# Peptides against a protein of PDB entry 2L5G: the designs that were tried, part 4

Target 1, 41 residues: chain A of PDB entry 2L5G
Amino acid sequence: LSKEELIQNMDRVDREITMVEQQISKLKKKQQQLEEEAAKP

## One batch from the design tools (peptide; made by RFdiffusion4, then SolubleMPNN)

Design b1_p8_8_s4 (from b1_p8_8, 4 letters changed)
Fold by OpenDDE base, seed 2:
Structure b1_p8_8_s4 (fold): chain B 41 residues (1-41), chain A 8 residues (1-8)
Amino acid sequence: as target 1 above (41 residues)
Amino acid sequence: DEIERKRR
């Protein structure tokens, strides 16, 4: 692996982390909505 | 929600 290939791999991982964090945020919000809806009679 | 509509 060249220094350039390592930088490109870091940039890819940083994008993947950002995408997963956005998915986790959406899933947590959906979980909260389902919990609030399940608490309604 | 679709789930709430199925509980009525």
Scores: peptide ipSAE 0.022, ipTM 0.469, DockQ to the pose 0.010
Fold by OpenDDE base, seed 3:
Structure b1_p8_8_s4 (fold): chain B 41 residues (1-41), chain A 8 residues (1-8)
Amino acid sequence: as target 1 above (41 residues)
Amino acid sequence: DEIERKRR
């Protein structure tokens, strides 16, 4: 692995992290909405 | 909400 291939792999992983963080945020918001609707009588 | 649409 060249230094350039390592940088390209880091940039790919950084994009993948950002995508997963957005998915986690969306799922946490859906979980909170379900918990709020389940707590209503 | 998307969840409320599934209860109708």
Scores: peptide ipSAE 0.021, ipTM 0.485, DockQ to the pose 0.012
Fold by OpenDDE base, seed 4:
Structure b1_p8_8_s4 (fold): chain B 41 residues (1-41), chain A 8 residues (1-8)
Amino acid sequence: as target 1 above (41 residues)
Amino acid sequence: DEIERKRR
């Protein structure tokens, strides 16, 4: 792997991390909504 | 909610 290939792989991983973090945030908000709706009579 | 709509 060249230095350039390592940087490109790092930038790819950073984008993948950001996408997963956004998915986790959406799932946590959805979990909270389901917990709040399940607590309603 | 879409999940609630699918439970009816």
Scores: peptide ipSAE 0.021, ipTM 0.480, DockQ to the pose 0.012
Fold by OpenDDE base, seed 1:
Structure b1_p8_8_s4 (fold): chain B 41 residues (1-41), chain A 8 residues (1-8)
Amino acid sequence: as target 1 above (41 residues)
Amino acid sequence: DEIERKRR
């Protein structure tokens, strides 16, 4: 593993983290919407 | 909401 391969792997992981964080945010928003709709009589 | 639009 070169220093360059390590940097490329870090950049990949940082992109994957950002994508997962965006997915979590969308899922949390959908969860909240479903909970609010389920709490309505 | 997209979910609410599917219930109409």
Scores: peptide ipSAE 0.020, ipTM 0.472, DockQ to the pose 0.012

## One batch from the design tools (peptide; made by RFdiffusion4, then SolubleMPNN)

Design b1_p9_1_s1 (from b1_p9_1, 4 letters changed)
Fold by OpenDDE base, seed 4:
Structure b1_p9_1_s1 (fold): chain B 41 residues (1-41), chain A 9 residues (1-9)
Amino acid sequence: as target 1 above (41 residues)
Amino acid sequence: KLEVKVEVV
């Protein structure tokens, strides 16, 4: 792997991390909504 | 290529 290939791989991983973090945030919000609905009498 | 596919339940 050249230095340029390593930088391109880092930039790609950073984008993939951001996408996964957004998905985790969405899933956490859904989890919280389900927990709040399950806690209603 | 790493591809992360997450299906939202």
Scores: peptide ipSAE 0.047, ipTM 0.615, DockQ to the pose 0.044
Fold by OpenDDE base, seed 1:
Structure b1_p9_1_s1 (fold): chain B 41 residues (1-41), chain A 9 residues (1-9)
Amino acid sequence: as target 1 above (41 residues)
Amino acid sequence: KLEVKVEVV
């Protein structure tokens, strides 16, 4: 792995982290909505 | 190669 290949791999991992964090945020919002709906009598 | 697959239910 060249220095350039290491940087490209870091940039890829950073993008993958950002995508996973966005998915976690969406799932947390959906979880909250389902909890609020389930709490309605 | 890291591959993360998340299925949103």
Scores: peptide ipSAE 0.049, ipTM 0.623, DockQ to the pose 0.047
Fold by OpenDDE base, seed 3:
Structure b1_p9_1_s1 (fold): chain B 41 residues (1-41), chain A 9 residues (1-9)
Amino acid sequence: as target 1 above (41 residues)
Amino acid sequence: KLEVKVEVV
């Protein structure tokens, strides 16, 4: 791996992390909505 | 190459 290939791999991983974090945030919001709906009498 | 696959519900 050249220094350039390492930087390109870091930039790719940073983008993939951002996408996964957005997905986790969406799933956590759905989970909270389902928990709130299940807690209604 | 690292490949990350994530399925979203």
Scores: peptide ipSAE 0.050, ipTM 0.633, DockQ to the pose 0.050
Fold by OpenDDE base, seed 5:
Structure b1_p9_1_s1 (fold): chain B 41 residues (1-41), chain A 9 residues (1-9)
Amino acid sequence: as target 1 above (41 residues)
Amino acid sequence: KLEVKVEVV
């Protein structure tokens, strides 16, 4: 692993983290919507 | 290459 390969892997991981965090946020919002819809009488 | 596999269930 060169220093350049390490930096490229870090930049990739940072993008993957951001994408996963956005997916988690979207799934949590969808979960909340489904819970609110299921809680309606 | 570091491969990060994230499975979100």
Scores: peptide ipSAE 0.052, ipTM 0.654, DockQ to the pose 0.062

Design b1_p9_1_s2 (from b1_p9_1, 5 letters changed)
Fold by OpenDDE base, seed 1:
Structure b1_p9_1_s2 (fold): chain B 41 residues (1-41), chain A 9 residues (1-9)
Amino acid sequence: as target 1 above (41 residues)
Amino acid sequence: TLTVTVEVD
């Protein structure tokens, strides 16, 4: 692994982390909406 | 090559 390959792997992981964090945020918002709707009599 | 795969249900 060259220094360049390590940097490219870091940049890839940073993009994947950002994508996962966005997915988690969307799912948490959807979960909260479903919980609020299910709590209505 | 490093490969990370993330699946979200």
Scores: peptide ipSAE 0.041, ipTM 0.609, DockQ to the pose 0.056
Fold by OpenDDE base, seed 5:
Structure b1_p9_1_s2 (fold): chain B 41 residues (1-41), chain A 9 residues (1-9)
Amino acid sequence: as target 1 above (41 residues)
Amino acid sequence: TLTVTVEVD
């Protein structure tokens, strides 16, 4: 791996992290909705 | 090539 290839791989991983964090946020919102629905009589 | 995929239903 050249220095340039290492930077490109890092930038790719940073983009993948951002996408996974957005997915975790969606799952947390869905979890909260299901918990609020399950708490209703 | 690293790929991370998570399905969100």
Scores: peptide ipSAE 0.043, ipTM 0.621, DockQ to the pose 0.048
Fold by OpenDDE base, seed 4:
Structure b1_p9_1_s2 (fold): chain B 41 residues (1-41), chain A 9 residues (1-9)
Amino acid sequence: as target 1 above (41 residues)
Amino acid sequence: TLTVTVEVD
């Protein structure tokens, strides 16, 4: 890996992290909705 | 080549 390839790989990982964080946020919101629905009588 | 795979259920 050249320095340039390493930087490109870092930029790729940063994009993947952002996508995972967005997925975690959606799952947390879905979890909260399910917990709220399960708390209804 | 770097491969990153993420699975989310």
Scores: peptide ipSAE 0.039, ipTM 0.603, DockQ to the pose 0.054
Fold by OpenDDE base, seed 2:
Structure b1_p9_1_s2 (fold): chain B 41 residues (1-41), chain A 9 residues (1-9)
Amino acid sequence: as target 1 above (41 residues)
Amino acid sequence: TLTVTVEVD
């Protein structure tokens, strides 16, 4: 593993983290909507 | 080559 390969792997991981955080945010919003719908009598 | 795979269900 060169220093350049490590930097490229870090940049890839940072992009994947950002994508996962966006997915978690969407799922959390959907969960909240389902909880609010299930709490309606 | 490092490969990271993240799946969110």
Scores: peptide ipSAE 0.042, ipTM 0.612, DockQ to the pose 0.057

Design b1_p9_1_s3 (from b1_p9_1, 5 letters changed)
Fold by OpenDDE base, seed 5:
Structure b1_p9_1_s3 (fold): chain B 41 residues (1-41), chain A 9 residues (1-9)
Amino acid sequence: as target 1 above (41 residues)
Amino acid sequence: KLQVEVEVE
């Protein structure tokens, strides 16, 4: 485990976090759309 | 038309 390997692993994890946050945002928007359609009489 | 495809691994 060099300092360089640790930095590379951090950069990878930061990208993975960003991808997961984008997925959560898409899921929340889809949930809201389903709730709005289910609330229509 | 509501299109809700979510792949969750």
Scores: peptide ipSAE 0.029, ipTM 0.508, DockQ to the pose 0.036
Fold by OpenDDE base, seed 1:
Structure b1_p9_1_s3 (fold): chain B 41 residues (1-41), chain A 9 residues (1-9)
Amino acid sequence: as target 1 above (41 residues)
Amino acid sequence: KLQVEVEVE
Protein backbone atom coordinates (compact mmCIF):
# COMPACT_ATOMS: atom_id res chain seq x y z
CA LEU B 1 0.00 0.00 0.00
CA SER B 2 1.49 3.35 -1.10
CA LYS B 3 0.97 6.59 0.90
CA GLU B 4 -1.53 7.66 -1.81
CA GLU B 5 -3.53 4.40 -1.40
CA LEU B 6 -3.63 4.97 2.41
CA ILE B 7 -4.97 8.55 1.91
CA GLN B 8 -7.61 7.26 -0.56
CA ASN B 9 -8.65 4.54 1.94
CA MET B 10 -8.88 7.19 4.73
CA ASP B 11 -11.12 9.43 2.55
CA ARG B 12 -13.34 6.39 1.80
CA VAL B 13 -13.62 5.46 5.51
CA ASP B 14 -14.49 9.11 6.43
CA ARG B 15 -17.38 9.02 3.89
CA GLU B 16 -18.57 5.61 5.20
CA ILE B 17 -18.47 6.95 8.83
CA THR B 18 -20.60 9.98 7.79
CA MET B 19 -23.17 7.68 6.09
CA VAL B 20 -23.35 5.34 9.15
CA GLU B 21 -23.74 8.35 11.53
CA GLN B 22 -26.67 9.62 9.40
CA GLN B 23 -28.26 6.11 9.51
CA ILE B 24 -27.79 5.95 13.33
CA SER B 25 -29.46 9.41 13.64
CA LYS B 26 -32.46 8.23 11.54
CA LEU B 27 -32.78 5.00 13.58
CA LYS B 28 -32.59 6.93 16.91
CA LYS B 29 -35.38 9.27 15.72
CA LYS B 30 -37.43 6.19 14.70
CA GLN B 31 -36.83 4.57 18.10
CA GLN B 32 -37.98 7.77 19.87
CA GLN B 33 -41.15 7.93 17.71
CA LEU B 34 -41.94 4.25 18.48
CA GLU B 35 -41.38 4.85 22.23
CA GLU B 36 -43.64 7.97 22.14
CA GLU B 37 -46.40 6.09 20.23
CA ALA B 38 -46.15 3.08 22.61
CA ALA B 39 -46.55 5.49 25.60
CA LYS B 40 -49.89 6.86 24.22
CA PRO B 41 -53.11 5.31 25.73
CA LYS A 1 -49.99 6.75 11.71
CA LEU A 2 -46.30 5.83 11.97
CA GLN A 3 -44.68 5.88 8.51
CA VAL A 4 -41.13 4.55 8.65
CA GLU A 5 -39.29 2.98 5.75
CA VAL A 6 -35.75 1.99 6.76
CA GLU A 7 -33.92 0.36 3.91
CA VAL A 8 -31.15 -1.77 5.43
CA GLU A 9 -28.62 -3.09 3.00
Scores: peptide ipSAE 0.028, ipTM 0.499, DockQ to the pose 0.035
Fold by OpenDDE base, seed 3:
Structure b1_p9_1_s3 (fold): chain B 41 residues (1-41), chain A 9 residues (1-9)
Amino acid sequence: as target 1 above (41 residues)
Amino acid sequence: KLQVEVEVE
């Protein structure tokens, strides 16, 4: 594992983190919508 | 740009 390969792996992980954070945000928004709909009398 | 689509039902 060269220094250049380590930097490339870091850049890959940063992109993967950003994608997972966007997924978590969408799922949390849908969870909140379902909780609000279930709380309606 | 690689994008992952998440379907949320």
Scores: peptide ipSAE 0.023, ipTM 0.482, DockQ to the pose 0.036
Fold by OpenDDE base, seed 4:
Parts: sequence; C-alpha cells; structure tokens
Structure b1_p9_1_s3 (fold): chain B 41 residues (1-41), chain A 9 residues (1-9)
Amino acid sequence: as target 1 above (41 residues)
Amino acid sequence: KLQVEVEVE
C-alpha cells in the first residue's frame, strides 16, 4: 500500500465510522422508544 | 408511535 492508498483507506474508514455511529444512535433511540412503549400499561 | 425508521436484519 502506498502512502496515498493508506490516506484514502483512512478517509474511507472515517466515513464508515461516522455512518455506523449515526446508525448506532438511531438504533439506541428506537430501542428506548420500544422500551418506553413496552413499559406502558 | 415510533419516530425513527431503522432497518434491522
């Protein structure tokens, strides 16, 4: 891997991390809403 | 009412 390929791979991984963190945040909010709905009589 | 749409496999 060249230095340029390593930088491109880092930029890709940083974007993928940001996307996964956004997905985790959405899933946590959905989980909380399901837990709050399941706790209602 | 769910406010977040998330696909889950």
Scores: peptide ipSAE 0.030, ipTM 0.529, DockQ to the pose 0.035

Design b1_p9_1_s4 (from b1_p9_1, 3 letters changed)
Fold by OpenDDE base, seed 5:
Structure b1_p9_1_s4 (fold): chain B 41 residues (1-41), chain A 9 residues (1-9)
Amino acid sequence: as target 1 above (41 residues)
Amino acid sequence: ELKVEVEVE
């Protein structure tokens, strides 16, 4: 593993983290919608 | 490629 390969792997992991964080945000928004719907009498 | 597929019904 060269220093250049390590940097390329880091940049890839940072993109993958951003994609997972966007998915978590969508799930949290859906959870909130279901909680708001379940709280309606 | 690490692909995380999250299905949100």
Scores: peptide ipSAE 0.056, ipTM 0.603, DockQ to the pose 0.040; fails the geometry check
Fold by OpenDDE base, seed 4:
Structure b1_p9_1_s4 (fold): chain B 41 residues (1-41), chain A 9 residues (1-9)
Amino acid sequence: as target 1 above (41 residues)
Amino acid sequence: ELKVEVEVE
């Protein structure tokens, strides 16, 4: 891997991390809503 | 209605 390929791979991984973190945040919010709905009589 | 699109590989 050239230095340029390593930088491109880092930029890709940083974007993928950001996307996964956004998905985790959405899933945590969904989990909390389901827990709050399940706690209502 | 909560729609969450999550692609899981």
Scores: peptide ipSAE 0.042, ipTM 0.582, DockQ to the pose 0.046
Fold by OpenDDE base, seed 2:
Structure b1_p9_1_s4 (fold): chain B 41 residues (1-41), chain A 9 residues (1-9)
Amino acid sequence: as target 1 above (41 residues)
Amino acid sequence: ELKVEVEVE
């Protein structure tokens, strides 16, 4: 692993983190919707 | 490669 390969791997991991954070946000929103629907009479 | 696929309906 060169220094350039290490930087490229870091940039890749940062993109993967951003994608996972967006998925977590979607899941949290769906969880909230299900909780609000379950609270309706 | 970290592939996390989350299907959300």
Scores: peptide ipSAE 0.057, ipTM 0.610, DockQ to the pose 0.043
Fold by OpenDDE base, seed 1:
Structure b1_p9_1_s4 (fold): chain B 41 residues (1-41), chain A 9 residues (1-9)
Amino acid sequence: as target 1 above (41 residues)
Amino acid sequence: ELKVEVEVE
């Protein structure tokens, strides 16, 4: 692994983190919707 | 490659 390959791997991991965080945000929104639906009589 | 595919309906 060159220094350049290490930086490229870091940039890839940062993109993968951002994608996972966006999915967590969508799941949290869906969880909130299900909790609000379950709280309706 | 960390692929998390989550289908959210």
Scores: peptide ipSAE 0.058, ipTM 0.605, DockQ to the pose 0.041

Design b1_p9_2_s1 (from b1_p9_2, 7 letters changed)
Fold by OpenDDE base, seed 4:
Structure b1_p9_2_s1 (fold): chain B 41 residues (1-41), chain A 9 residues (1-9)
Amino acid sequence: as target 1 above (41 residues)
Amino acid sequence: PVPRVVKLL
């Protein structure tokens, strides 16, 4: 692995982390909506 | 803290 390949792999991992964080945020919002709907009398 | 942007200098 060259220095350039290592930096490219880091940039790829940072993009993958950002995509996963966006998915986690969407799932947390859906969970909260379901919890709020289930808590309605 | 390593910034999430490794700007190739």
Scores: peptide ipSAE 0.143, ipTM 0.695, DockQ to the pose 0.124
Fold by OpenDDE base, seed 5:
Structure b1_p9_2_s1 (fold): chain B 41 residues (1-41), chain A 9 residues (1-9)
Amino acid sequence: as target 1 above (41 residues)
Amino acid sequence: PVPRVVKLL
């Protein structure tokens, strides 16, 4: 692995983390909506 | 906070 390949792999991992964090945020918002809907009579 | 990616110059 060259220095450039290491940087490219780090940039890839940072993008993958960002995508997973966006998915977690969407799922948490949907969970909260379902909990608020289930709490209504 | 530690940067997620450190670009080596």
Scores: peptide ipSAE 0.151, ipTM 0.698, DockQ to the pose 0.124
Fold by OpenDDE base, seed 2:
Structure b1_p9_2_s1 (fold): chain B 41 residues (1-41), chain A 9 residues (1-9)
Amino acid sequence: as target 1 above (41 residues)
Amino acid sequence: PVPRVVKLL
């Protein structure tokens, strides 16, 4: 594993983290909407 | 904001 391959792997992981964070944000918003809808009588 | 990945030039 060269320094360049390590940096490339870190850049890949940072993109994957960003995609997962965006998914978590969308799921949290959807969860809140479902909780607000379920709290209506 | 510090970039998560610092590309060393």
Scores: peptide ipSAE 0.149, ipTM 0.697, DockQ to the pose 0.118
Fold by OpenDDE base, seed 1:
Structure b1_p9_2_s1 (fold): chain B 41 residues (1-41), chain A 9 residues (1-9)
Amino acid sequence: as target 1 above (41 residues)
Amino acid sequence: PVPRVVKLL
């Protein structure tokens, strides 16, 4: 395992984290919209 | 905070 392979593995993990954070953000926005719609009389 | 920028040196 070279320093370059470690850096490539870190860059891959950072991309995967970013994708999951974007999914969490979309789900949180959708949850908030559904809660706001359900709170309308 | 973990840096989100990995530079290949």
Scores: peptide ipSAE 0.153, ipTM 0.705, DockQ to the pose 0.123

Design b1_p9_2_s2 (from b1_p9_2, 7 letters changed)
Fold by OpenDDE base, seed 4:
Structure b1_p9_2_s2 (fold): chain B 41 residues (1-41), chain A 9 residues (1-9)
Amino acid sequence: as target 1 above (41 residues)
Amino acid sequence: VEPRVIKLT
């Protein structure tokens, strides 16, 4: 792996982390909505 | 090799 390939791999991993964090945030919001709906009589 | 600026977003 060249220095340039390592930098490209770091940029890819950073984008993948950001995408996964956005997915986790959306899933947490959906979980909260389902918990609030399930708590309604 | 010029120092490349790494922009992580």
Scores: peptide ipSAE 0.086, ipTM 0.690, DockQ to the pose 0.088
Fold by OpenDDE base, seed 2:
Structure b1_p9_2_s2 (fold): chain B 41 residues (1-41), chain A 9 residues (1-9)
Amino acid sequence: as target 1 above (41 residues)
Amino acid sequence: VEPRVIKLT
């Protein structure tokens, strides 16, 4: 791995982290909605 | 030695 390949791999991982964090946020909101719906008698 | 800044996008 060159220094340039390492920087490119870091940029890819940073984008993947951002995408996963957005997915986690959406799933947490959906989980909360389902928990609120399931708690209604 | 200039500080090396890595810019990530």
Scores: peptide ipSAE 0.075, ipTM 0.653, DockQ to the pose 0.080
Fold by OpenDDE base, seed 3:
Structure b1_p9_2_s2 (fold): chain B 41 residues (1-41), chain A 9 residues (1-9)
Amino acid sequence: as target 1 above (41 residues)
Amino acid sequence: VEPRVIKLT
């Protein structure tokens, strides 16, 4: 791996982290909605 | 040699 390939891999991983964090946030919101709906009498 | 600036998003 050249220095340029390492920088490209770092930029890819940074984008992948951001995408996964957004997915986690969406799933947590959906979990909360399902818990609130299941808690209705 | 100018320092290479790494721009991450």
Scores: peptide ipSAE 0.080, ipTM 0.668, DockQ to the pose 0.075
Fold by OpenDDE base, seed 5:
Structure b1_p9_2_s2 (fold): chain B 41 residues (1-41), chain A 9 residues (1-9)
Amino acid sequence: as target 1 above (41 residues)
Amino acid sequence: VEPRVIKLT
């Protein structure tokens, strides 16, 4: 593992974290919408 | 060797 490979892996992991955090936020909002829709009588 | 600036986005 070179210094350059380590930096490339860090940049990849940082992008993957950001993408997963955005997915979690979207899924949490969709979950809340479905819970609010299911709670309507 | 130019110092590679690591930009974490």
Scores: peptide ipSAE 0.080, ipTM 0.676, DockQ to the pose 0.076

Design b1_p9_2_s3 (from b1_p9_2, 6 letters changed)
Fold by OpenDDE base, seed 1:
Parts: sequence; structure tokens; C-alpha cells
Structure b1_p9_2_s3 (fold): chain B 41 residues (1-41), chain A 9 residues (1-9)
Amino acid sequence: as target 1 above (41 residues)
Amino acid sequence: VKPRVIKLT
């Protein structure tokens, strides 16, 4: 692994983390919406 | 949730 390959792997992991964090945020918002909808009489 | 502080991009 060169220094350049290590930086590229770090950049890839950073992008993957960002995508997963966005998915978690969307799922949390959907969960909250479903909980609020289920709490309506 | 704390905002992400470190971005490589």
C-alpha cells in the first residue's frame, strides 16, 4: 500500500460513511413520521 | 447527534 493508495482508501471510506449517515438520517425521519402517524387517533 | 467534523472530500 503506497501513501496514495492509503489516502484513496480513506477517501472511499469517508464517502461510504457519509452515505450511511445520510441513510440513517432518512430512516430516523421516516421512523419519526410513522410514530407520529401511528399516534394520531 | 454531533455534526461530522472531519471530511476527506
Scores: peptide ipSAE 0.104, ipTM 0.676, DockQ to the pose 0.082
Fold by OpenDDE base, seed 3:
Structure b1_p9_2_s3 (fold): chain B 41 residues (1-41), chain A 9 residues (1-9)
Amino acid sequence: as target 1 above (41 residues)
Amino acid sequence: VKPRVIKLT
């Protein structure tokens, strides 16, 4: 692995982390909506 | 949630 290949792999991993964090945020919001809907009498 | 320490993008 060259220094350039290492930087490219770091950039890819950084993008993947950002995408996963956005997915986690979306799933947490949907979980909260379902919990609020299920808590209605 | 702690902010990300490193951003490459």
Scores: peptide ipSAE 0.101, ipTM 0.680, DockQ to the pose 0.087
Fold by OpenDDE base, seed 5:
Structure b1_p9_2_s3 (fold): chain B 41 residues (1-41), chain A 9 residues (1-9)
Amino acid sequence: as target 1 above (41 residues)
Amino acid sequence: VKPRVIKLT
């Protein structure tokens, strides 16, 4: 693995983390909406 | 939540 390949792998992992964080945020918002809807009589 | 410090993009 060259220094360039290591930087490319770090950049890839950073993008994957960002994508997963966005997915977690969307799922948490959806969970909260479902909990608020289920709490309505 | 601590802000993400490392951003490569």
Scores: peptide ipSAE 0.104, ipTM 0.679, DockQ to the pose 0.087
Fold by OpenDDE base, seed 4:
Structure b1_p9_2_s3 (fold): chain B 41 residues (1-41), chain A 9 residues (1-9)
Amino acid sequence: as target 1 above (41 residues)
Amino acid sequence: VKPRVIKLT
């Protein structure tokens, strides 16, 4: 692995982390909505 | 949450 290949792999991983963080944020918001709906009589 | 500061370029 060259230095350039390592930087490219780091950039790929950085994008993948950003996508996963966005998915986690969406799932947390949905969880909160379901918890708020389940707490309503 | 601290903003991620990884500049790869």
Scores: peptide ipSAE 0.104, ipTM 0.680, DockQ to the pose 0.076

Design b1_p9_2_s4 (from b1_p9_2, 6 letters changed)
Fold by OpenDDE base, seed 1:
Structure b1_p9_2_s4 (fold): chain B 41 residues (1-41), chain A 9 residues (1-9)
Amino acid sequence: as target 1 above (41 residues)
Amino acid sequence: PEPKVLKLS
């Protein structure tokens, strides 16, 4: 890998981390909604 | 070569 390819791979991994963090946030919000709905009498 | 700058998202 060239220096340029290494930098490009680091930037790709950073974007992939951000996407996974956003997915985790959405799933946590959905989990909370389901827990609140299941707690209704 | 000019220094490469990585701008993280």
Scores: peptide ipSAE 0.116, ipTM 0.722, DockQ to the pose 0.091
Fold by OpenDDE base, seed 4:
Structure b1_p9_2_s4 (fold): chain B 41 residues (1-41), chain A 9 residues (1-9)
Amino acid sequence: as target 1 above (41 residues)
Amino acid sequence: PEPKVLKLS
């Protein structure tokens, strides 16, 4: 791997991390909503 | 060559 390929792979991984973090945030919010709905009488 | 700068998101 060249220095250029390494930098490109790091940029790709950074974008993938951001996308996964956004997905985790959405799933956690949906989980909380379902828990709050299930706790209502 | 000039050093490439990675801007993290």
Scores: peptide ipSAE 0.114, ipTM 0.722, DockQ to the pose 0.099
Fold by OpenDDE base, seed 2:
Structure b1_p9_2_s4 (fold): chain B 41 residues (1-41), chain A 9 residues (1-9)
Amino acid sequence: as target 1 above (41 residues)
Amino acid sequence: PEPKVLKLS
């Protein structure tokens, strides 16, 4: 792997991390909504 | 040429 190829792979992984973090945020919000609905008497 | 600064997205 060249230095340029390593930098390109790092930038790809950074984008993939951002996408996964956005998915985690959406799932956490949905989890909270389900927990709030399940906690209703 | 080597980049002076690494910029990620």
Scores: peptide ipSAE 0.108, ipTM 0.721, DockQ to the pose 0.090
Fold by OpenDDE base, seed 5:
Structure b1_p9_2_s4 (fold): chain B 41 residues (1-41), chain A 9 residues (1-9)
Amino acid sequence: as target 1 above (41 residues)
Amino acid sequence: PEPKVLKLS
């Protein structure tokens, strides 16, 4: 791996982490909504 | 080689 390729791979991983964190946040919010709806009589 | 600045988005 060149220094250039390493930097590009690091930028890619940073973007992928951000995307996964956003997905986790959305799924957690959806989980909470489903739990709140399931708790209604 | 020019010093590369690490720019992460």
Scores: peptide ipSAE 0.118, ipTM 0.723, DockQ to the pose 0.079

Design b1_p9_3_s1 (from b1_p9_3, 5 letters changed)
Fold by OpenDDE base, seed 2:
Structure b1_p9_3_s1 (fold): chain B 41 residues (1-41), chain A 9 residues (1-9)
Amino acid sequence: as target 1 above (41 residues)
Amino acid sequence: KTLRKLKVI
């Protein structure tokens, strides 16, 4: 692994982290919506 | 920004 390959792998991982964090945020919002909908009589 | 600086070192 060259220094350039390591930096490319780090940039890929940073993007993957950002995508997963956005997915977690969307899933948490959807969970809250479903809990609020299920709590309606 | 950090990764770009690391690439230049």
Scores: peptide ipSAE 0.106, ipTM 0.710, DockQ to the pose 0.048; fails the geometry check
Fold by OpenDDE base, seed 3:
Structure b1_p9_3_s1 (fold): chain B 41 residues (1-41), chain A 9 residues (1-9)
Amino acid sequence: as target 1 above (41 residues)
Amino acid sequence: KTLRKLKVI
């Protein structure tokens, strides 16, 4: 593993973290909407 | 920003 390969792997992991955080945010918003609709009588 | 600094070191 060269220094450049390590930096490329870190950049990939940083992008993957950002994508997962955006997915978690979207899923949390959808969960809240479903809980609000399920709480209506 | 941090990863670009690591490339220069």
Scores: peptide ipSAE 0.103, ipTM 0.707, DockQ to the pose 0.050; fails the geometry check
Fold by OpenDDE base, seed 5:
Structure b1_p9_3_s1 (fold): chain B 41 residues (1-41), chain A 9 residues (1-9)
Amino acid sequence: as target 1 above (41 residues)
Amino acid sequence: KTLRKLKVI
């Protein structure tokens, strides 16, 4: 693995982290909506 | 920005 390949792998991981963080944010918003709907009488 | 700095080191 060259230094360039390591940097490319880091750029890939940074993109994967960003995608997972966006998924977590969407899931947290959906959780909050479900909790709010479940708290309605 | 950070990855470009790491390339130069």
Scores: peptide ipSAE 0.103, ipTM 0.707, DockQ to the pose 0.052
Fold by OpenDDE base, seed 1:
Structure b1_p9_3_s1 (fold): chain B 41 residues (1-41), chain A 9 residues (1-9)
Amino acid sequence: as target 1 above (41 residues)
Amino acid sequence: KTLRKLKVI
């Protein structure tokens, strides 16, 4: 693995982390909305 | 920010 290949792999992982964090944020927001809707009488 | 610094070294 060259230094350039390691940097490319790190850039890929950083993008994958960002995508997963955005998915977690959307799912947490949806969970909160469903919990708030289920708590209404 | 860190990855851009590593690409310059």
Scores: peptide ipSAE 0.102, ipTM 0.708, DockQ to the pose 0.053

